# Ledger of designs, part 140: peptides against a protein of PDB entry 6DSZ

Target 1, 361 residues: chain A of PDB entry 6DSZ
Amino acid sequence: NYVVTAQKPTAVNGCVTGHFTSAEDLNLLIAKNTRLEIYVVTAEGLRPVKEVGMYGKIAVMELFRPKGESKDLLFILTAKYNACILEYKQSGESIDIITRAHGNVQDRIGRPSETGIIGIIDPECRMIGLRLYDGLFKVIPLDRDNKELKAFNIRLEELHVIDVKFLYGCQAPTICFVYQDPQGRHVKTYEVSLREKEFNKGPWKQENVEAEASMVIAVPEPFGGAIIIGQESITYHNGDKYLAIAPPIIKQSTIVCHNRVDPNGSRYLLGDMEGRLFMLLLEKEEQMDGTVTLKDLRVELLGETSIAECLTYLDNGVVFVGSRLGDSQLVKLNVDSNEQGSYVVAMETFTNLGPIVDMCV

## One batch from the design tools (peptide; made by RFdiffusion4, then SolubleMPNN)

Design b2_p17_1_s1 (from b2_p17_1 with S1M Y2V T8Q V15I)
Fold by OpenDDE base, seed 3:
Structure b2_p17_1_s1 (fold): chain B 361 residues (1-361), chain A 17 residues (1-17)
Amino acid sequence: as target 1 above (361 residues)
Amino acid sequence: MVTPAPRQSSSSRYIFP
């Protein structure tokens, strides 16, 4: 009996940073197909804490902190539509990952969306939103006492959603999404009524955005609103203020991932299909009334990394570059550029051995 | 293992100039 020790997956398909093991610990969580790796970020590097085998390929992985929780909980959705909320518990040397809630959110009828599974969490932790199928938005209400994740669908008139996020600072849960119709790509907002299980009119819309608009970034307060990233342009809109830039440097390759650096949304990392790493900067303008508005957007090329599937800023200018196509990296962002003009230095490289071919022998 | 610079306090995020 040759126990072929199945090689562990090495390709990264998701990463998140937060306080999962404790309120004080900074964690890096890495999704590698069916495997979840949990690290503590230390002054000495990444300390492995736990590895968890999931019951399917991880499609969504998001940290969130409901009101009254001391640390973050982890939402996972698998490619087979199994949803769970996980909690880290440590009792002495015993480490347990506890399932707080679970459910299957698959629909019997629906066309899986071509852009894949999107899972988002309301910043106020009122609900989880899922775009799984064309013309449907699935809502999972977040209830602390419910061990069963129940979902309902709201019909979307917009059949071809490209990306969707929950906005910050909204009285009701509000989604912002890029969609495509025969006239082009557009941005729209909807309020989500949990009570009525329907969409209400959102605070704003932007028709006729860039044809290749592909990502929505929800911006925290005080700015609020959203950033829309295209092939040629980056736009900001919050209902009152619109700003667009078209930096030539982003035209060379498609931006495919992003991560917020600052809690207030002043900086974002952007990664493209060539492994270029950018910083997107939101310049502030303080108004005479003490309100903070967006003055300008700026993009700076930091350097090159492995082609990022996901990015996450850790601390002290250290970034984890999760790669599916190449080696994942820990990189350091420097204040000063090197002789080649790069602000990026590789600290550690994690070899990607490629797809696990399940040799069913 | 390149020792990341010691964690300054949780508030000291790297300020990119």
Scores: peptide ipSAE 0.018, ipTM 0.572, DockQ to the pose 0.041
Fold by OpenDDE base, seed 4:
Structure b2_p17_1_s1 (fold): chain B 361 residues (1-361), chain A 17 residues (1-17)
Amino acid sequence: as target 1 above (361 residues)
Amino acid sequence: MVTPAPRQSSSSRYIFP
């Protein structure tokens, strides 16, 4: 009986930062296939707290804080459509990750989307949205007393959703998504009615965005709206204001991930397929009435890292670069560039041993 | 409304505090 000790997965396929262990702790959560690693971010680096085995490959991992919770809860969806909401509990030295709610959200009918699973949470924690299948948007209402995650589908007329996010600052849960039709790619918004289990017309749409528009970033208040990232352009729209930039530097490689640096959405990290790390900057214009509007968008090349599957800003210019193809890294963003013009310094590297080949012997 | 054409972005330094 060769107990092949399956090597622990090292490839990172997701990461999130938040307050999972306590309200005060800053945590880094890392998804490595079926493994969830929980760290506390400290001045000395990452302190491991817990490792959790999941019943399937983690496809979605999002932190959220419902009203009345002191700390973040973790939503996980697996590639086999098992959903759970996890809570960290510590009682003295005993650490437990408890399942607050669970369910299987697989549909018997539907074409799995070619762009994979998308899971999003309403910023006001009213619902979870899932794009699992073409032409369907699955909604999981967030109810504190619900131990069983129940979902329903809303039909999407737009069959080819590329990316979707919930917008901030909306009275009703509102999604913004990029979709493709025979005429190209477009951005549309829908309000989600939990009561009627239908979409209502959203606040805005933008037809004929860049043909390679691939990502939606929901921008928090005061800006609101969304950023749409393409191959050649970055656009902002909030219903009233439109702004587009086409920095030549982003044409060299496709941006594949992003992460918000500032809580107010002033800065975002962008990673491309070559491992270049960018800062996207939202320049503010303060109006005389105290309203903040977007003055400009700017992109700055920070440096080079491992090819990011996911990025998360921790604190004090420290960024975790989760890599699937290469070594994951902790990097420091500096104010001043080095002699090579890079603002990025590698602090720690986490060796990626490559794909776990399940050698069925 | 005609969507305005994208303009070239300027690179400027962002100070990380």
Scores: peptide ipSAE 0.022, ipTM 0.482, DockQ to the pose 0.026; fails the geometry check
Fold by OpenDDE base, seed 1:
Structure b2_p17_1_s1 (fold): chain B 361 residues (1-361), chain A 17 residues (1-17)
Amino acid sequence: as target 1 above (361 residues)
Amino acid sequence: MVTPAPRQSSSSRYIFP
């Protein structure tokens, strides 16, 4: 019996950075279809720790740290709506990935959204939110003692959600989302009541945003609020302050992914469909009362990489570029540009052999 | 409230820490 070792998937469809193996370790987690790869980030490079087979294609992969946990937990949702919360446990040389909670969150009724599955976690770890179907927002309450992931739906009046995030610094879990109606694209916020299982009015809304507004970035404190990325513009709104920029350079190709560099949300990496890598900068203004406000937004072209499906800043200017269409890369961001004006240097390249067409013979 | 029109951003050299 020739066990044809099916070639392992090489296309990256998700990546996250955090402290999964320990409180002290910096980890890179990579999703490759049904496979999860776990690395430790070291001064010498990426050290592989564990590979895990999942029971389906990974659609959502997010790290989160509930109150009282020393390290991050991993939420995974598969394309078949299997949800789990995973914990890394090491006992001497023995490494185990423990399922702390699991469940199937599929609905019997609903139109799957054309933009695919969106999964988000409240920054205060009160709940997980899922946009799986048009006109529904699924909530998974986070309870430490519950091994069964139970979910409920809240009806959304907005049928065509483009992107959604939880906001930071909100007393109640608050979502911010871009949606489309016959009048165009808009941004709205809702508070999520776990008790009443309903939406309450959120702190702000912005009607008639850019027609191609496609991404929401939740900005942590001290700024708070959200960034909305379009084809031609990048806007910031926090309910009090609004600021919009239209840098000509972003109009050339659609921004498709982002990653926060600084914990305070002062910098973000942006990747476009041509493999251009940008830095988005939030300039601070300190008020006399010690409050920090947004002064300006800037976008800088850093260089070119493989076309990113996902980006994650590791440390010391090192970035992982997860690519579905091309080779994934580990790149270094430099202070000084090279002779070509690029701030990006490839450190390592990971060959993508393309989609394994599972020919179901 | 009239949403302010987007302004052109200036490109400036960013120094990585």
Scores: peptide ipSAE 0.021, ipTM 0.493, DockQ to the pose 0.026; fails the geometry check
Fold by OpenDDE base, seed 2:
Order: C-alpha cells, then sequence, then structure tokens
Structure b2_p17_1_s1 (fold): chain B 361 residues (1-361), chain A 17 residues (1-17)
C-alpha cells in the first residue's frame, strides 16, 4: 500500500494583502484550495509565517479592520458555506490562528448561482454580504461580541447577479451590482437596512451597460462610485458623473481580475485571460471649491505575466500574481520600460504542479 | 506617455532589490 502523500496544492485561487500578523507587518495571504499561506513582506522577499489547513476549499478570503481593532481580521468562506473570522495571535514563538467567530451560512432552499460564490465586506465594517444563491442576498451583521456568525437573507428581484460590491462613502451600507435580464446587463444600487432586513432604493442605476460587463470595482473617496469593466469598455459612475472609455487594447482578451494600487483609488491593476497586466488610471480634476472629480480614465499596458486568477499589489512596485492555470509570480513594476517595451520584471516564480488528479485506482 | 511610477513606501522595510 503506497500511501501516495497527496502533494500540497500549488494552484492559487485567491490572494489578499494587508496587516494581519500585526499593525506594522505587511502580509501576503494566499489561498491554495484548502490551504491558507501567510507571508510577511520583507526587503528580502516573502517570509513564510504560517500555513493553515481549512475545513474546505476557500471560496472567499477578505481582510477587514473593524473599528477599534489594531490589525486586520480575516473573513473566510468555504465552498461548503462554512464562514469564519480569523485573528492572528503571536505569543513569543507560539503562533495561533484564533477563530473569533464562525457559522454555516448554507440555505436549505436555493439555487446555487452559476457564477459561483461572491463575498464582500462593507468598507465601514457594518456587515458582510454574500451572493450564494440566485435571488438572495445574505447579510452577516458584524458584531464584535458575537462568536456565532448569524445571517439573514434579503430577496433580490434581480435573479442573475454577475458581480456585486459595497460602495464607499454611504451613510447606509450600499451595494452596487451588475445583473443580467432578458434586455441585457444593467447596474443597480441598493441600500441595505440591517434594522428592517430589507433593501431600500439606492442612489443610482445605469440601465443597458455593455453586454459583457462582468466586474464591479467600488471606488473610495474622494471619487466614490464604481467602475464597471466589460469586454470592450470601462465605465465610471457615481450618481452624478458618468464616463466611459473603450481602449482597443482591452478588447483582445477578457479582463478577469483587478487590484487597487493606491488607497484613494487613483490606480488599479487589471489582468486578462492572456496574462497581460494593465494599469487603469483615474485622472483627477480639482474644482475651485476644493472638490475632486474624475476628469478621465486611462489604460496602459504594463507587460505580461502568468494568467492571473488574482492580483495583489504589495509595495514598492512589487505585485503578486496568483495563478491557477500557470506558475504564480512575484513581479516588479518599473518606471521605465525594458528593450521590449515591458514595465514588468519577474522576481520569483512559484511552480504550479497542476491539479491533484485523484486517480481512484 | 510615461507610466506613472508605482506607489513607493516611505519605509526601507519593503524595498525589494
Amino acid sequence: as target 1 above (361 residues)
Amino acid sequence: MVTPAPRQSSSSRYIFP
């Protein structure tokens, strides 16, 4: 009986950057199926700190910092609907990952959405939102004293949600989502009432967006609003201002992931299905009253990487490219292009050994 | 148009070679 030691998964299905181990440490967290890898970003590269086995495939992984927490907490949802909030705790040389809260958020009734699980956190940490099933939006209120994650459902009239995010700068938690109906794809907003457990009318909507609109990016203040990414176009809307671009360069391959570079949302990395890496730039216009508005959108091709499942900007132009289909990479963004016109240099490559084929012999 | 410089840390702690 050769116990084939199951090789550890190498395909990356999620990554996030934040301050998980301490307030001062910059961390890279990588999801590899059922494994969570925690690194500290150092001048010498990625230092491994801890590997954690999860009781299921990681479907959602998000860092968030509730008011009064010194460091980020980690929300994880598994493909089997086990939710937890994790805290890193170090006591001398002992490293523990503490479960602050947990729960199962599976519904007995509902059609799992074909586009998979979406999990989002309100920027003010009032709630977690989950799109698990068609026609339902699940809300987990965030309460510090609650060790049990309790959720409730709000019915969505829109049955086919493509992507959803919480908006920034809203008095009440507000979602923005792309949905599809028989007339095409549209963008809508809802306010989420925790008290009444219902949706209220959101601040704006945009009917008849691009037919292949697939991604929502919530833009922080001072811009606010959202970016909608399609196959041919990138659009911005905040209720007052609408702006759209259709750069020919993005039409060649579908953008599949994004990551914010600047805290104020002035730059985003975009990755496509061909492994091309782009910078999306939001150009500012300062008004005479000191208000900042969006002047223009611009997209620049930076170079090529492995096909990204996820992207995360670390610091100093270093980006982690998490790949499911190819090797993950640590890459450097340069100010000047090389002889080939690329601004991207590979620093480190992490071999992807592919899926463990469970040969049931 | 020159691609804007990536965000840089003010701390040497995260300066990659």
Scores: peptide ipSAE 0.020, ipTM 0.537, DockQ to the pose 0.042

Design b2_p17_1_s2 (from b2_p17_1, 5 letters changed)
Fold by OpenDDE base, seed 4:
Structure b2_p17_1_s2 (fold): chain B 361 residues (1-361), chain A 17 residues (1-17)
Amino acid sequence: as target 1 above (361 residues)
Amino acid sequence: MVTPAERQTSSSRYVFP
């Protein structure tokens, strides 16, 4: 009996930061295929708390805090469409990850989307949205007392959704998505009616965005709206204001991930396919009435890292770079550049031993 | 020119060494 000690997966396919272990703890959660790693962010670095095996490859991992929860809950969707909501519980030295709710959200009929699984959570925690299949948007209503995750589908007329997010500051849950049709790529919004199980017209749309528009970033208040990331351009739209930039520096490599730095959405990290790390800055203008509007967008090259699959800002300029193709890193963002003009310093590197092919022998 | 870094709000909650 060769016990092939299956090496633990080291390739990172997702990361998120939040307050999962307690309201006060800052956590880094890392998805490595079927493995969930939970860390506490400390002044001394990452302290491992728990590792959890999942019953499948993690496809979606999102923290959210429903009303009345003291700490974040974790939504996980696997590549086999098993959904769960996890809670951290500690009783003395005993640490338990409990399943508050679970369900399988697989449909018998549907074409799996070519761009993979997208899972999003309404900022007000009213629902989870899933783009699993072309022409369908799956909704999981969030109910505190529901141990069984029930979902329903809403038909999307737009068959080829590229990316989708819930917007902030909307009276009803509102999605913003990039989709492709024969005429190109477009941005559209829909309100999601839980009651009627249908889409209503959203607040805005933008037809004929950049042909390679690939990502939607929902911007929190006070700005609201969304950022659309393309190959050549970055655009902002909130229904009233449109702003586009085309910084030449982003044309060199495709931006593949992003993470919000500031809670107010004034800064975002962007990572590209070459491992370049950028800061996207939203410059504000305060109006006389106290309204905040977007004045300008700016992109700044910070430096180079491992090729990020995911990015998460922790605190104090420390960023976790989750890499699937290379070594994951903790990096420090500095105020001053080094002699090479880089603002990035590697603090710690986590060796990636490559994709563990789960040879289920 | 405000450097990218000058806008880093160091919330001092987690001082990595």
Scores: peptide ipSAE 0.023, ipTM 0.656, DockQ to the pose 0.043
Fold by OpenDDE base, seed 3:
Structure b2_p17_1_s2 (fold): chain B 361 residues (1-361), chain A 17 residues (1-17)
Amino acid sequence: as target 1 above (361 residues)
Amino acid sequence: MVTPAERQTSSSRYVFP
């Protein structure tokens, strides 16, 4: 009996930070193909808590906190369209990952989107949205008592969705998405009616955005709205305020991932295809009526890391750089630059051994 | 000029060495 110790996957394809093990713990969750790794962030570094084998390759991994939950729940969607909501439970020394809900969300009919699976959660935890297939938006209503994840589809007129997010501060769940048509790329919003199972007109749209607009970032209150990241430009829109910047430094390489640093959405980390790490800053202006508006956007180069597949800010300037192509890193953002002008220092490096070819022997 | 670092969110909860 050759126990082929199956080499554990090392390539990171997702990471999230939140309060999964308890309300008080700060956790780093890392997706490595079919494996979920759970860490507690401590003063001494990352403490491993649990590794979990998943039912398939993790395609979506998002933390969310429904009303009345003391800690975050984890939504996972696999590449085979198995959806689950997971809860961490500790009973003495026993650590269990409990499936609160599960379901298969695969459709029998549909063209899988070329840009892959997108999964998003409404900030108010009313629903999960899935872009799995062209011309369809799948909705999973979030109900606490339902162990079965049921989904329905809403038809999208926009066949080529590039990215989609739920907006913050909306009375109804509202999506914002970049899509491509023969005229270019555009941004549109839709309200999602759970009752009618249809889209209603959203609060705003922006036609003819940058041709290479690739990502949507939903911005929390007080700013609200969304950031659209392109190859050459970064734009903000909230229905009332529009602002665009075209910093030359971002033209050199495509931004491929982002992570919010501040809860209020004042700062975001951006990673590009060359492993450059940026900070996007939202400068606020307080109006005489006490409203907060966006004054300006700024991008600052922090330094270089491994090519990020995903980024997550932990705490105290520590960032986890999840890499698929290179070694993952724990990095420190410093106040002062080093002699090379970098604000980034590697604290830990996690060797990536490359794709585990499942040799089916 | 507020350095990128002066803008870092610091929490008293976690101090990485």
Scores: peptide ipSAE 0.019, ipTM 0.621, DockQ to the pose 0.042; fails the geometry check
Fold by OpenDDE base, seed 2:
Structure b2_p17_1_s2 (fold): chain B 361 residues (1-361), chain A 17 residues (1-17)
Amino acid sequence: as target 1 above (361 residues)
Amino acid sequence: MVTPAERQTSSSRYVFP
């Protein structure tokens, strides 16, 4: 009986940064199939704190901070629709990952969406939204005392949702999503009523976006609104202002991931299918009344990395590049380019040994 | 022209060498 010691997964399928271990610690959390790795970001690099085996493949991993929490909580959804909210607790040298709430959010009836599981959290922590099945939006109300995650479905008329996010600065929880119909791809917004368990009309819509529009980025205040990323174009819309750019450099390869650099949404990292790393910049215009509006969008090529499945800006120009297909990296963004014109320097590389082939013997 | 990299938030909290 050769006990093949199952090699730990090395392919990264998700990463997030925040304050999970404490209010003061900056953490990097990495999802590798069923494994969650927790690091503290230090001046010396990534310090491993804990590894957690999950009860299934991690499909969604998001940090959020409910009102009155001192540190972030972690929402995880597995590919088998097991949901949990996790809290980090340390007592002396003992480290515990506590399940604050859990539930199974699988429906008995529904077609699983071809674009996979999408999980999003309202910026004000009022609810979690899940796109699991075509024509359904699942809502998990966030309640502090609820140990059991209860969910309800709202019917979506739009059957083919490509991506969805909660918007910032909305009185009611508001989703913005890209969907496809026979006429093309479109953007729509809905307000989510927890009381009535229905959608209300959102503040805006944009019909006939780029045919390959694939990602929604919710933009924080003061800008608000959303960025829509396509194959050839990047567009901004907030209900009042529309702006589009079509930088030729993004047409060469599909942008597949993004991460916000600045808390105010002035900069985003973008990664494409060739491992190119970009900075998206939102240029501000200050009005005479003190209002801030978007003046322009700009994209700049920073350099090349491993093909990112996920990106997260840490601090001081350090970025974690989570790769599924290649080696994950810690990279430094520099002010000055090197001799090759790159602003990216690899600091550390994490070897990806590839997929665990379950050899059914 | 301030390069995109010059606008990196020099948060002094995590000085990677």
Scores: peptide ipSAE 0.036, ipTM 0.742, DockQ to the pose 0.042; fails the geometry check
Fold by OpenDDE base, seed 5:
Structure b2_p17_1_s2 (fold): chain B 361 residues (1-361), chain A 17 residues (1-17)
Amino acid sequence: as target 1 above (361 residues)
Amino acid sequence: MVTPAERQTSSSRYVFP
């Protein structure tokens, strides 16, 4: 009897931070293939709360707080297109993960996108957007009373979407996306009409961005707009203001992940394919009328970590580095650099045993 | 509603800085 101790997956493919267990708790949620790990961030470190086995590989994991919820809900989409909204409920020592809503969002028609599944949530929690197939944008309306996740498709004229986000501060849900056509890569915006189930013209577009533009970051108010990350450049656009930087240091390796540090979008962590960790800073200018505008963008090299699949800022300069290729890490950002000029100190390393071939017998 | 969770486990291993 070979008790194949099914090794737990150790490679991280997603991580998010929020208030899932309570309104007051800061949580780290980690996706490891089919497993979800839930931690509470404490002054003493990460406290494990629960591990949850999912009915498939987690492809999307996002926290969101609908209007009138006291804590965050968790949206999960699996690689087999099973969608759910999960709630954490504790009653004394009993911990339950409640399914608030569920559905399968697979289409019978469509080409699965080569860049994989993208899932995004409107900052005002009006809808979930999914790029699953080329030329389609799937919308899941968020309704409190809806236990069944119903989706509809809107046709995208842009067949090759690279990345997409919902923008902040928009009257209607508005997406911003990088797409590729025969002329290069471009950025476009669309408003999403739930009523008409169609796209309306968005507030702005930027044609002919950098050829390797790969990521969109939606920037919260007061700045608004989006950051577009390429291989050689970082650009900001909000409809009124455009700013671009081309710091030589980012050209050495492709930026592959990002995470917002400040709630107001003043700082972002960036990770590249060499495990370099950067801080992107949005320098503000306060005008005489009290309006805040973007003055400049700056990139600073913080140090080196494991190659990040995902990054999440926790608190007090602590960052979780989720790695698929290497060991995941908990790292501290310091104010002062060490003798090597690094601001990063590894606090803990989580051994990655490699891809578990789940022989589901 | 079917819970999409196959298995729930609790870990007692704390990660300390």
Scores: peptide ipSAE 0.028, ipTM 0.515, DockQ to the pose 0.029; fails the geometry check

